# Peptides against a protein of PDB entry 4ASU: the designs that were tried, part 45

Target 1, 270 residues: chain A of PDB entry 4ASU
Amino acid sequence: ATLKDITRRLKSIKNIQKITKSMKMVAAAKYARAERELKPARVYGVGSLALYEKADIKTPEDKKKHLIIGVSSDRGLCGAIHSSVAKQMKSEAANLAAAGKEVKIIGVGDKIRSILHRTHSDQFLVTFKEVGRRPPTFGDASVIALELLNSGYEFDEGSIIFNRFRSVISYKTEEKPIFSLDTISSAESMSIYDDIDADVLRNYQEYSLANIIYYSLKESTTSEQSARMTAMDNASKNASEMIDKLTLTFNRTRQAVITKELIEIISGAA
Target 2, 83 residues: chain B of PDB entry 4ASU
Amino acid sequence: FTFASPTQVFFNSANVRQVDVPTQTGAFGILAAHVPTLQVLRPGLVVVHAEDGTTSKYFVSSGSVTVNADSSVQLLAEEAVTL

## One batch from the design tools (peptide; aimed at target 1 G139 V143, target 2 L41)

Design b2_p19_5_s3 (made by RFdiffusion4, then SolubleMPNN; from b2_p19_5, 10 letters changed)
Fold by OpenDDE base, seed 5:
Structure b2_p19_5_s3 (fold): chain B 270 residues (1-270), chain C 83 residues (1-83), chain A 19 residues (1-19)
Amino acid sequence: as target 1 above (270 residues)
Amino acid sequence: as target 2 above (83 residues)
Amino acid sequence: REEELRRAREEFQAAIAAA
């Protein structure tokens, strides 16, 4: 490589490093906010899931329609955040298909669609885009919940798959159940709640769905920002190492050029 | 007893004496060993009676309340403010 | 649901303003 080529490459990598450092700082700020906002959101979301956990709601085996909701975002450069969710979705879809279930998929965030569109395009009902630009609100979750409920797809049971935040360096892809109104109403374990008005139960289920989606979005966002911060830090470090290597190569190449020029001068003087 | 909004936690697995909630079917008091029930909140006043006799008042917009067989209660409001 | 949410929010805001 010529000195010019090395210099161009150095300039390029230095520019990348500047970008990755900037992105790291942005991700760090978003992470700090997301973590703060996750605290109440987790209490709220886990509280909403308490019924399903305590009642041990089961879907009859003869019910075949299963909905998978994958939660991620539109934004890349966050390590394995999207691929982890997609992997879990694929696994769940395959398991359900093997059990003779009909599987439909909803993607929250465009990245899920980007990963799964070739293999699962026929199973996609809808993809929610414009996720991840701003912190998710309960309003956003309510919109998603409403659209799902109004989609006309009469699922019996569903799974929401998202990355649960564990720490700044750790997340875990998890699955939580979603139940249709019919499944909740017909569940034997719900008999202890039997005096519930059908309209009340419907409204309750709508809130439950919105609550779970909101919770999943907050977990996902916190996990994503943390992962992005880490990814950008790693990218910045890798760029730094490459700059050091190229700088050494530049110095060696410069010395070689000087040596060659000296030899030419000596040979031409002979 | 858990009482939270998406943005704020008021009670997290706390022991309380009584919680009065505004529901679409009417306001009712949740006492110890209340029968399991599901209700939807209407805009209104939530009153939490602590074991020490302290009473706290909140206004909620909407949401849900769950009373489980194990006497755990989840009051989840879309929006809530302390009064 | 949207209308109910809207009404609930309006009532909530009114209550906050009155408190």
Scores: peptide ipSAE 0.072, ipTM 0.905, DockQ to the pose 0.072
OpenDDE base, seeds 1, 2, 3, 4: peptide ipSAE 0.025, 0.007, 0.031, 0.006; ipTM 0.857, 0.837, 0.878, 0.837

Design b2_p19_5_s4 (made by RFdiffusion4, then SolubleMPNN; from b2_p19_5, 10 letters changed)
Fold by OpenDDE base, seed 3:
Structure b2_p19_5_s4 (fold): chain B 270 residues (1-270), chain C 83 residues (1-83), chain A 19 residues (1-19)
Amino acid sequence: as target 1 above (270 residues)
Amino acid sequence: as target 2 above (83 residues)
Amino acid sequence: REEELERARKEFEAAIQAA
């Protein structure tokens, strides 16, 4: 490589390093906010799931319609965040298909679609874009919930797949159940609950769906920002190492050029 | 007893004496060992009576309340503010 | 700053994909 080539590459990598450092700082700020906002969101979301855990809602085996909601974002450069969700979605879809279930998919965030569109395009109901630029709000979750409920797909049960935040260095892809109104209404385990008006139950389920989506978005966002921060840190370190290597190469090449020039001068070879 | 909004937690697995909630069908009080039920909130006043005799008031918008067989209660309001 | 970061991100993503 010529000195010019090395210099160009050095400049490029230095620029990348600046970018990755900046992105790390932005991710760190977003992470800090997301973590703060996750605390109440987790209590809220886990509270919403308590019914399903305590009631042990079961879907009859004869029911075949299953909905998978994958939660991620539109934004890359966050390690395995999107691929982890997509992998679990694929696994779940395959298992359900093998069990003779009909599977439909909702993608929250464009990255889910980007990964799954080739193999699962026919199973997608909708993909929600513009996810991850701003922290998710309950309003956002409500919109997603409403669109799902209005999709015309009469699912019996479903799964919401998202990355649960553990720590700044750890997340886990998890699945939580979602149930249709009909499934909840017909569940034997619900018999212990007093006569619930059908309208009340409908509204309750709408809130429940919005709640779990909101929770999943908050978990996903926190996990994503943390992972991005880590990824950008790693990228910055890798860039630094590459800069060091290229700098050494540059110095060696420069010395070789100088030596060659000196030899040419000494030899009288023009 | 858990009482939270998406953005704020008021009670997290706390023991309380009574919670008065505004529902679409009317206000009801949740006491210890209340029968399992599901309700949706209407905008109104929530009153939490703590075991120590402290009474706290909250305004809530919409949401849900769940009373489980194990006497656990989840009050989940879309919006809630302390009064 | 956000636009600059988004541009930088796109450039970085393009660079990673080209690598």
Scores: peptide ipSAE 0.019, ipTM 0.856, DockQ to the pose 0.017
OpenDDE base, seeds 1, 2, 4, 5: peptide ipSAE 0.008, 0.000, 0.020, 0.017; ipTM 0.831, 0.824, 0.861, 0.853; seeds 2, 4 fail the geometry check

Design b2_p19_6 (made by RFdiffusion4)
Pose (drawn by RFdiffusion4):
Structure b2_p19_6 (pose): chain A 181 residues (1-270 with 5 gaps), chain B 83 residues (1-83), chain P 19 residues (1-19)
Amino acid sequence: ATLKDITRRLKSIKNIQKITKSMKMVAAAKYARAERELKPARVYGVGLIIGVSSDRGLCGAIHSSVAIIGVGDKIRSILTFKEVGRRPPTFGDASVIALELSIIFNRFRSVISYKTEYSLANIIYYSLKESTTSEQSARMTAMDNASKNASEMIDKLTLTFNRTRQAVITKELIEIISGAA
Amino acid sequence: as target 2 above (83 residues)
Amino acid sequence: SATLEFVKETLERAAARAE
């Protein structure tokens, strides 16, 4: 309730809002990179339960929608392949998955809407390239919604700060008048 | 005729005369009228004879060539670089 | 088979190039 507590809390939630807004544009830039590389990947990959995701969270209902194997550390987290989503998926990553050894992944439509031999590694590559394009655009909206929630939270606390600031001024003034009187 | 690597796409549904291709057994020159077959590649060159008579030369490390029941061929390699 | 050995070698080669 003290001004010091409110000033500290404002700076704390402003830090969260700046970071979440900073990841909205990052997910927007990485999604643009992912869609640019998805066009040649879609024309390349045309011709057992495999779950395709990533280690990196903060992407909304992507890991929860997909429901030994299992690519993406966050899919094993419910009940394996690790270290994906930090860097764009290469064909070599899809090859290692085929080397260690009917498939579930998020297909890219737009920014809002989604759906859940040598040839076998091409399907894994097709899923990896589709998944990261889906993971990034979903993260763009997840951090956009978080930036909205943190901003609403700052507005509510600013009104509290103005009430407390007024209440401190009047209290100090009363202590002066009374001390005089 | 479709020729693509994971990185870049060279030909998108040609419309081409013939394509020389490296295969595990020697080499195969795929004409417009070729038998439906499924083949796997080896380290070798790919020569693309364009419809206007010109030539295109690329290199292939490995992959697969697929010629369907119709006059359609899809050639895909892990890496294809010039030169 | 010989095809399977060749596929394995190809996958190992692609994985080594990714490193």

Design b2_p19_6_s1 (made by RFdiffusion4, then SolubleMPNN; from b2_p19_6, 11 letters changed)
Fold by OpenDDE base, seed 3:
Formats: sequence, C-alpha cells, structure tokens
Structure b2_p19_6_s1 (fold): chain B 270 residues (1-270), chain C 83 residues (1-83), chain A 19 residues (1-19)
Amino acid sequence: as target 1 above (270 residues)
Amino acid sequence: as target 2 above (83 residues)
Amino acid sequence: SELEEQVKADLQAAVERAK
C-alpha cells in the first residue's frame, strides 16, 4: 500500500472512531433513562402476565392459528439485538409450522422486516415502523395492541419475542405468550374466575395485551441501548487498534520510501 | 398485592389488609382470601389499607384488577396518582 | 438515519478490510 492509501485509510478510521464515540455517549444517556423507566415497567408487565402463569392457560392443540410478534426497533448498530429476535422468530415459526400450525408474523420495528422479509414475507401481517426514536410509552403500546386486535387475524395464541434486559452487558431473548379472547374465555382453568362478564373479559384482555406489549418494548429498548453502547465501545476500541497498526505500517512504509529514494540518489538511477 | 402503573410502582408484592377498588361493575373491597376475579377499573378512588393500619388513597384512570386463587392481587392502572 | 446507514456501511467496510 502506498503512503497515500494508508493515510486515506487512517483518516477514514479516525472519522469512524469519532462517530462511534459519539454514538456511545448518546446510547449511554438513552440507556440510563431506559433502565430507570424499565423498573416500574417490569413490575407492571410481570403483573400483567401473572394471570396467564397462574391460570396456566392452555390452547387446545386443534387450534392452529398462531401469531408471532417480534419486538425490536428501526435502528441498527446495536450488536445482535435484531438478529437474536429474528433468529428466535424463525425457530418458533419453523417449529409451529412443523406442528401444523398456521403462523403469522408481526414486526415491531422495521429491522425485523428487513431481516425476515425475504424468507417470511408471506407470513407478515404488519410491521410497525418508527420504533426506537423515542422511548416507548403506554400509548404506543396501546396503539399497537389496538392495531393487532383490529387486524382481522383471528389468532388462537401467540408469542411475543423480545430481548429481556439483564445487565448492561447482558440480555436474553425471551418469549411470552399472548392469547386471544376466545382462548381465554374457553380455558378450563379460567373457571375459577366465575361470573366474569364477557365485556369485562374483553376489556381486560385488551389491557393485558397492551400491558405485555408495553413491557416488551421497555425491555427491548433497554437491551438495545445497552447493546448499542457496548457495540460502539467495541467499535471504538477496534478502530483504535487499527489506527495503531496502520500508523506502524505508515512509519515503516515511510522509511522504506526514504531508503529507496536515498538509493536512487546514490545510484544515479533517478 | 401489587399496584402499579406503567411508570410508577406503589406496591410490589406487599401484604395489605384490604384494597378498595373502583370497577365498572361497582366498587368492592378486596380482602384476604377474596374469591378469584377479574375486573376492569373505572376512574375513581383506590384505597389501600395496610396491615399497620395506615390508609393510602390513590386516584386511578383505568386499568385492570386481578384476584387470583392464591390471594395474590395485581392492580394495574393506566394512570395513578397519590392523593 | 442516513448517518446511521453510512456509519454502518463504513463500519462494515472497515471490518471487511480488516479481515
């Protein structure tokens, strides 16, 4: 490589490093906020799932319509955040298909669609875009829930797949169940909840869905920001190492050029 | 007893004596060993009676309340404020 | 954002060139 080539590469990497450092700081700020907001959201979300866990709601095997909701965002540069969700979605879809289930997919965040469009385009119902620019609100979750319920797809059960936040350096892709109103109302385990008005149950289910979506969004957001922070930090470090290597190469090349020039002068071959 | 909104936790797995909740079907008190039920909240007053005799009042906008067979209660309000 | 896409492209290119 010529000195010019090395210099160009150095400049490029230095610019990237500047960007990654800046992005790291932004991600750090967003992470801090997300983590604070996740605390109550987790209590709220876990509370919303308590019924399903305690009632042990089961979907009959003859019910075939399954909905997979993948939760991520529109924004990249966050490590394996999107791919992890997509991977689990693919796995779940394949397993369900093998079991003879009809599978439809909803993507929360454009990145899910970007990853799965080629292989699963026929299974997509809708993709919610403009996710990740601002912290998710309960209103956002309610909109998604409403859209889902009004989509016309009469699923029996479903799975919401998202990254659960563990720590600044760790997240885990998890799945939580979602159930249709019909599935809940027909579940034998719900018999202990006597005298529930159908309208009440419907409203309850709507809240439950919104609650779970909200929870998943908060977990996802926190995980994403932490992962982005880490990814940008790693990128910055990698850039630094590359800069060091290229600098050494530059110095060596420079010396070689000087030596060559000296030889040419001495030899008169110029 | 868990009482939370999306943005705030008021009670997390706490032991309380009684919780009065406003539901669409009417206000009712949740005592220990209350029968399992699901209800939707209407805007109104939530009153939590703690074991120590203290009473806390909250206003809720909407939401849900779940009373489980194990006597666990989840009060999940869309919006809630301490009064 | 366009910036993010550019950064991604640049980072990917940098990684590929480093391999």
Scores: peptide ipSAE 0.024, ipTM 0.876, DockQ to the pose 0.014
OpenDDE base, seeds 1, 2, 4, 5: peptide ipSAE 0.020, 0.007, 0.023, 0.021; ipTM 0.861, 0.827, 0.870, 0.866

Design b2_p19_6_s2 (made by RFdiffusion4, then SolubleMPNN; from b2_p19_6, 11 letters changed)
Fold by OpenDDE base, seed 2:
Order: structure tokens, then C-alpha cells, then sequence
Structure b2_p19_6_s2 (fold): chain B 270 residues (1-270), chain C 83 residues (1-83), chain A 19 residues (1-19)
């Protein structure tokens, strides 16, 4: 490689390093906010799931319609955040299909669609885009919930798959159940709940769905920002190593060029 | 007893004497060993009576309340503020 | 998104050249 080539590469990598460092800082700021907002959201979300855990709602085996909601975002450069969710979605879809269930998919965030479109295009109901640029709000979750409820797909049960935040260096892809109004209303375990009006139950279910979606979005966002911060840090370090390597190569090449020029001068060979 | 909004936690697995909630079907008090029920909140006042006799008041916009067979209660408001 | 794509593509190119 010529000195010119090495210099060009060095410049390019240095520029990339600046970009990755900047992105790291942005991700760090977003992570800090997300982590703060996740604390109450987790209590809220876990509270919303309490009924399903305590009531042990079961879907009859003859009911075959299953909805999978994958939660991620539109934004890349965050390691395995999206692929992890997609992987679990694929696994769940395959298992359900093998069990004779009908499976439909909703993607929250464009990355889910990008990964699964070729293999699962016929199963997609809707993909929600414009996710990840701003922190998710309860309003956003409500919009998603409403769209789902109005989609016309009458699922019996469902699964929401998202990355749960553990720490700045760790997340875990998890699945939580979603039940249709009909499934909840007909569940034997719900018989202990007295005088539940049909309208009340419907409204309750709408809140429950929005609550769970909101919770999943907050977990996903925190996990994503943390992962992006780590990914950008790693990229910056890798760039640094490459800069060091190329700098050494540059110095060696420069010395070789100088030596060659000196030899040519001394020998009279132009 | 858990009482939270998406952005704030007021009570987390706390023991309380009584919680008064405004529901779409009417306001009611949740006492110890209340029968299991599901309700939807209407805009109004939530009053939490602590075991020590102190009373806290909150305004909620909407949400849900769950009373489970194990006496656990989840009050989840879309928006809530301390009064 | 455009910036992210550019960074990703550039990083991939760098990684390929480093091998």
C-alpha cells in the first residue's frame, strides 16, 4: 500500500471513530433517561400482568388462533437486540405451527419486518414504524393496542416478545402472554371474580393490553440504548486499534520510501 | 397493595387498611379480604388509608383496579397526582 | 437512519479489509 492509500484509510477510520464516539454519547444519554423511566414502568407493567399470573388463564386446545407481537425499533447498530427478538418469534411461530395453531404476527419497529418479511410475510398483520427516535409514551402504546384490537384478527391468545433489561451489559429476550377478551371471559379461573360487567371487562382488557405494550416498549428501549452504547464503544475501540495498526504501517512505509529515495540519490539512479 | 402510573409509583406491595377508588360503576372501598373483582377507574379521588391511620389522597384520570383472591391489589392509573 | 446505515456499511467494509 502506498503512503497515500494508508493516509486515506487512516482519515476514514478516524472519521468513523468520531462518529461512533458521538453515537455512544447519544446512546448513553438516551439510556440514562430510559433507565430512569423504566423503574416506574416496570412496577406498572408487572402489576398489569398480575391478573394473568394469578388467575392462571388457559386457552382451550381447540382454539387455534395465536398472535405474536415482536417488540423492537427502527434503529440499528445495537448488537443482537433485533435478531434476538426475531429469533424467539421464529421459534414460537414454528412451535405453534407444529401444534396446529394459526399464527399471525405484529411487528413493533421496522427491524422486525426487515428480518422476518421474506419467511413470514403471509403471517404479518401490521408493522408499526417510527419506533425508537423518541422515548415511548403510554399514548404510543395505546395507539398500538387500539390498532391491534381493531385489526379484525380475532385471536384466542397471544405472545408479546421483547428484551427485558437486566443491566447496562445484559438483557434477556422474554415472552409474556396476551389473552383475548373472549378467552378471559370464558376462562374457568375467572369465575372467582364477582360481578364483572361485560363492558367493564372489555375496558379492562383494553387497558391491560396497552399497559403490557407500554411495559414492553420501556424494557425494549432501555435494553436497546444500553446495547447501542456498548456496540458503539466496541466500534470505537476497534477503530482505535486499527488506527494504531495503520499508523505503524504508515511509519514503516514512510521509512522504506525514504530509504529508497536515499539509495536512488546515492546510486544516481533516477 | 400496588398503586402506580406509567411514570410514578405511589405504593409497591404495601400493606394498607383501606383504599377508596372511583370506578365507572361507582366509588367503592377496598378492605382487607375484599372479594376478587376487576374495575375500571373513572376520573376522581383515590384515598389510601394506611395502617397507622394516616390518609393519602390522589387524583387519577383513568385506569384499572384488580382485587385478587390472595388479597393483592393492583391500582394502575393512566395518570395520577398526589393531593 | 442514513447516518447509521453509512456507519454500518463503512464498518463492514473496514472489517472485510482487515481480514
Amino acid sequence: as target 1 above (270 residues)
Amino acid sequence: as target 2 above (83 residues)
Amino acid sequence: SELEEYVLETLKKIAEKAK
Scores: peptide ipSAE 0.028, ipTM 0.862, DockQ to the pose 0.013
OpenDDE base, seeds 1, 3, 4, 5: peptide ipSAE 0.024, 0.026, 0.024, 0.024; ipTM 0.856, 0.860, 0.859, 0.860

Design b2_p19_6_s3 (made by RFdiffusion4, then SolubleMPNN; from b2_p19_6, 8 letters changed)
Fold by OpenDDE base, seed 1:
Structure b2_p19_6_s3 (fold): chain B 270 residues (1-270), chain C 83 residues (1-83), chain A 19 residues (1-19)
Amino acid sequence: as target 1 above (270 residues)
Amino acid sequence: as target 2 above (83 residues)
Amino acid sequence: SALEEAVRATLEEVAARAA
């Protein structure tokens, strides 16, 4: 490589490093906010899931319609955040298909569609875009819940798959159940909840769905920002190492050029 | 007893004496060993009676309340403010 | 998004050349 080539590459990598450092700082700021907002959201969301955990709602085996909701975002450069969700979605879809169930998919965030469109395009009901530019609100979750309920797909049960935040360096892809109104109403374990009006139960289920979606979005956002911060830090470090290596190469090449010129002068072969 | 909105937690697994909630079918009080039930909130007043006799008042919008067989209660409001 | 894509593309290119 010529000195000119090395210099050009150095300049390019230095620019990348500046960008990745800036992105790290932005991600750090967003992470800090997301973590603060996740605390109440987790209490709220876990509270909403308490019924399903305590009632141990089971779906009859003869019920065949299953909905998978994958939660991520539109934004990249966050490590395995999107691929982890997609991987679990694929696994779940395959298992359900093997069991003879009908599977439909909803993607929250465009990245889910981007990963799964080739293999699962026919199973997608809808993809929600414009996720990840701003922190998710309960209003956003309500819109998603409403769209799901209005999709016309009468699922029996479903799975919402998202990355749960553990720490700044750790997340885990998890699955939480969603149930249709009919499944809840027919569950034997729900018999202890007597005299529930059908309209009340319907409204309750709508809130439950919105609550779970909101919770998943908040977990996903926090995990994503943390992962992005880490990814950008790693990228910055990698760039630094490359700069060091190229700088050494530059110095060696420069010395070689100087030596060659000196030899030419001494030998009179110029 | 858990009482939260999406953005704020008021009670987290706390022991309380009684919680009065506004529901679509009417207001009711949740006492110890209340029968399991599911209700939807209407806009109105929530009153929490602590074991020490202290009462706290909140205004809530829509949401849900769950009373489980194990006596756990989840009050989840879309919006809530302290009065 | 455009910036992220550009950064990704550049990083991939640099990685490919370093390999």
Scores: peptide ipSAE 0.023, ipTM 0.847, DockQ to the pose 0.013
OpenDDE base, seeds 2, 3, 4, 5: peptide ipSAE 0.021, 0.024, 0.023, 0.024; ipTM 0.852, 0.857, 0.862, 0.863; seeds 3, 5 fail the geometry check

Design b2_p19_6_s4 (made by RFdiffusion4, then SolubleMPNN; from b2_p19_6, 9 letters changed)
Fold by OpenDDE base, seed 5:
Structure b2_p19_6_s4 (fold): chain B 270 residues (1-270), chain C 83 residues (1-83), chain A 19 residues (1-19)
Amino acid sequence: as target 1 above (270 residues)
Amino acid sequence: as target 2 above (83 residues)
Amino acid sequence: SALEEQVRENLKRIAERAR
């Protein structure tokens, strides 16, 4: 490579490093906020899921309609955040299909659709876009919940798949159950609950859906920002190493050029 | 007893003596070992009676309350403020 | 029913505020 080529590459990589460092800082700020907001959201969301865990709601085997909600975002450059969710969605869909279930998919965030479009396009009911630009609110979750409720799609059981935040360096893709009103109303385990009005139960479930979606969004966002921060840090380090290597190459090449020129001058070949 | 909104936690797995909640079907008092039930909240006053005899009051906009067989209670409000 | 609509209306209100 010529000195000019090396210089061009150095400049390019230095610019990339600057961008990745900047993105790291932005991600760090968003992460810090997301983590703060996740604390109450987790208590709230786990509280909403407590019924399903404690009641041990079972869907009859003859029920075949299953909904998968994948929760992610529109934003890239966050490592395996999107692919992890998509991978689990694919696995779940395959397992359900093998069990003779009908599977429909809702994608929260455009990246889910982007990954699954080729293989699962016919299974998508709806994809929610414009996710991840702003921290998710309960209002956002309510919009998603309302859209689902108004979709007219009947399901017996569902799964919400999202990345749960563990630490600044760790997330885990998890699945939580979603049940239709009919399934929960018909569940034998619900018989222990005292004279639950059907209207009350419906309202309860609608609210619960929004709660679970909100929780999943908060977990997902925190995980995403953390992963992005890590990804950008790694990118910056990789760029730094490349800069060092190219700088050495540049220096060696420059010395060789100078030496050659000196020899040519001394030899009279110039 | 867990009492939370999307943005704030008031109680997290705490032991309380009694919780009074504003349900759509009427006022409801949750005591220890209350029978399992589900209710939705109307806008109104939540009163938490702690074991030490202290009473805390909250306004909630809406939400749900769950009493489970294991006596765990989840009070989830859309919005809640301390009074 | 009016009772059935309360949570939905609340969600709607929240959703509208979020827009």
Scores: peptide ipSAE 0.061, ipTM 0.909, DockQ to the pose 0.727
OpenDDE base, seeds 1, 2, 3, 4: peptide ipSAE 0.035, 0.034, 0.032, 0.016; ipTM 0.900, 0.904, 0.890, 0.842; seeds 1, 2, 3 fail the geometry check

Design b2_p19_7 (made by RFdiffusion4)
Pose (drawn by RFdiffusion4):
Structure b2_p19_7 (pose): chain A 181 residues (1-270 with 5 gaps), chain B 83 residues (1-83), chain P 19 residues (1-19)
Amino acid sequence: ATLKDITRRLKSIKNIQKITKSMKMVAAAKYARAERELKPARVYGVGLIIGVSSDRGLCGAIHSSVAIIGVGDKIRSILTFKEVGRRPPTFGDASVIALELSIIFNRFRSVISYKTEYSLANIIYYSLKESTTSEQSARMTAMDNASKNASEMIDKLTLTFNRTRQAVITKELIEIISGAA
Amino acid sequence: as target 2 above (83 residues)
Amino acid sequence: ELKEAVEEYSEKVLERAEE
């Protein structure tokens, strides 16, 4: 309730809002990179339960929608392939998955809407390239919604700060008048 | 005729005369009228004879060539670079 | 390490195609 507590809390939530807004544009830039590389990947991959995701969270209902194997560390987290989503998926990553050894992944539509031999590794590559494009655009909205929630929280606290600031001024003033009188 | 690597796409549904292709057994020159077959590739060159008579030369490390019941061929390699 | 893994996988696919 003290001004010091409110000033500390404002700076704390402002830090979260700046970071979440900073990841909105990052997910927007990485999504643009992912869609530019999806066009040649879709024309490349055309011709057992495999779950395709990533280690990197903060992407909304992507890991929860997909429901030994299992690519993406967050899919084993419910009940394996690790270290994906930090860097764009290469064909070599799809090859290692095939080397260690009917498939579930998130297909890219747009920024809002989604759906859940040598040829076998091409399906894994097709799923990896589709998944990260899906993972990034969903994260663009997830951090956009988080930036909105943190801004609403700052507005509520600013009103508290103005009430407390007024209450401190009047209290100091009463202590002066009384001490005089 | 479709030729693509994971990185870049060279030909998108040609519309081409013939394509020389490296295969595990020697080499195969795929004409417009070729039998439906499924083949796997080896380290070798790919020569693309354009419809206007010109030539295109690329290199292939590995992959697959697929010619369907119709006059359609899809050639895909893990890496294709010039030169 | 990824290039080596791709070479090993290609070799295994060619060995199975010989069979």

Design b2_p19_7_s1 (made by RFdiffusion4, then SolubleMPNN; from b2_p19_7, 13 letters changed)
Fold by OpenDDE base, seed 1:
Structure b2_p19_7_s1 (fold): chain B 270 residues (1-270), chain C 83 residues (1-83), chain A 19 residues (1-19)
Amino acid sequence: as target 1 above (270 residues)
Amino acid sequence: as target 2 above (83 residues)
Amino acid sequence: SLEEARERLNRLIAEAAAA
């Protein structure tokens, strides 16, 4: 490689490094906010899930309709955030199909559809776009919940799949259950709640769904921003290493050129 | 007793004497060993009576309240403010 | 020419020192 080629490459990599550093800072700011907002959201979401855990709601085996909700975003450059969710969705869909269940899929964020559209296009009910530019609100979750309930798909049981935030360096793809109103109302374990008005139960279920979706969005957002920050940091470090290597190559090449010219001068060949 | 909104936590697994909640079917007080129930909140006043005798008042919008068999309570409001 | 070669070499040395 000529000195000119090396210089051009150095300039290009330095520019990339500047971009990745800037993106890291942006991701860091968004992560800090997301982490703060996740604290109350987690208490709220876990509180909403408490009923299902305590009541041990079970779906009868003869019920076949299953809904999978995958939660991610529209935005890339965040490591394995999207692929992790998609992988688990795919695995669960395959297992359910093998068990003779009907599976439908909802994607929160365009990236889920982009990964699964070729293999699972027929199972998709809806994909929600414009996720990830702004922090999700409870209003957003409510809209998603409403659309699900009004979709006309009468699922018996479902799963919401999302990345749960553990730390700045760790997330885990998890699944939480979603139950239909009919499944909840027919569950034997709910007998202790029998004095509940049907309209009350319906409304309660609507809130429950919105609550769980909101919780999943907040976990997903925090995980995503953390992962993006890490990805950009890694990219910046890789660029730095490449700059160092190329700089060494440049110096060696320069010395070789100087030596060659010196020899030519001394020998009288120039 | 857990009382939270999506953006704020007021009580997290706390022990309280009584919680008065506004529900669509009417306001009721949740005491120790209350019968398990599920209710939906209407806009109104929540009053928390602590074991030390202190009383805290909150205004809530919509939401849900769950009383479990183990006497745990989850009060989840869409919006809530301290009064 | 030898003079041109010397000038070129001096430029290369100067550039190398500035880097």
Scores: peptide ipSAE 0.025, ipTM 0.817, DockQ to the pose 0.004
OpenDDE base, seeds 2, 3, 4, 5: peptide ipSAE 0.021, 0.016, 0.015, 0.007; ipTM 0.820, 0.820, 0.823, 0.829

Design b2_p19_7_s2 (made by RFdiffusion4, then SolubleMPNN; from b2_p19_7, 12 letters changed)
Fold by OpenDDE base, seed 4:
Structure b2_p19_7_s2 (fold): chain B 270 residues (1-270), chain C 83 residues (1-83), chain A 19 residues (1-19)
Amino acid sequence: as target 1 above (270 residues)
Amino acid sequence: as target 2 above (83 residues)
Amino acid sequence: DLEKAREELNRKIAEEAAR
């Protein structure tokens, strides 16, 4: 490599490092906010899931329609955030298919589509885009919930798959159940609940879906920002190491060039 | 008793004496050992009666309330403010 | 603008990989 080539590469990597450092800082700020906002969101979301946990709602085996909702974002450079969700979605889809279930897939965030669309095009219903530019709001979740409910696909049971935030260095891809109105209304375990008006139950389920989506978005966002922060930090460190190596190479090459030039001068070949 | 909005937690697994909630079917009081039920909130006043006799008032928008067999209650409002 | 930064980063990474 010529000195010019090394210099160009050095400049390029230094610029990358600047970008990754900047992105790290941005991710850190977003993470801090996301984590703060996750605290109440988790209480809210877990509260919404309490019914399903306590009632132990089971879908009859004869009910075959299963919906998988994968939650991530549109944004890359966050390590394995998207691939983890996609991997679990694939696994779940395969397991359900093996069990004789019909599986349809919804992606929240364009990255899910990017990963799964080719291989699961027949199962893919819709992708919600424009996720991750701003912190998710309950309004956003409500829109997603509404669009899902109005999609025309009737499911019996579903799975929402998202990354649950554990710590700044850890997330876990998890699955939470979603149920159709019909499944809830017909569940034997719901018999302990007082006579619930059908309209009330419908509205309740709409809120429940919005709630769980909101929760999943908050968990996902926090996980993503944390992962991005880590990824950008790693990228910055890698860039630093490469800069050091290239700098050494530059210095060696420069010395070699100088030596060659001197020899040429001395030999009269110049 | 859990009472939360997406952005704020008011009660988290707390013991309360009574919670008055506004539902689409009307306002009702949730007491200890209330029968399990699911309700949807209407905009209105939530009144929480603590065991110590303290009464707290909140305005809520839409949402849900769940009373479980184990006497756990989840009051989940889309929006809620202390009054 | 994070998106611009991402695009730039991806471009630079691609350029570096092509060398």
Scores: peptide ipSAE 0.018, ipTM 0.849, DockQ to the pose 0.013
OpenDDE base, seeds 1, 2, 3, 5: peptide ipSAE 0.006, 0.006, 0.000, 0.000; ipTM 0.817, 0.824, 0.826, 0.834

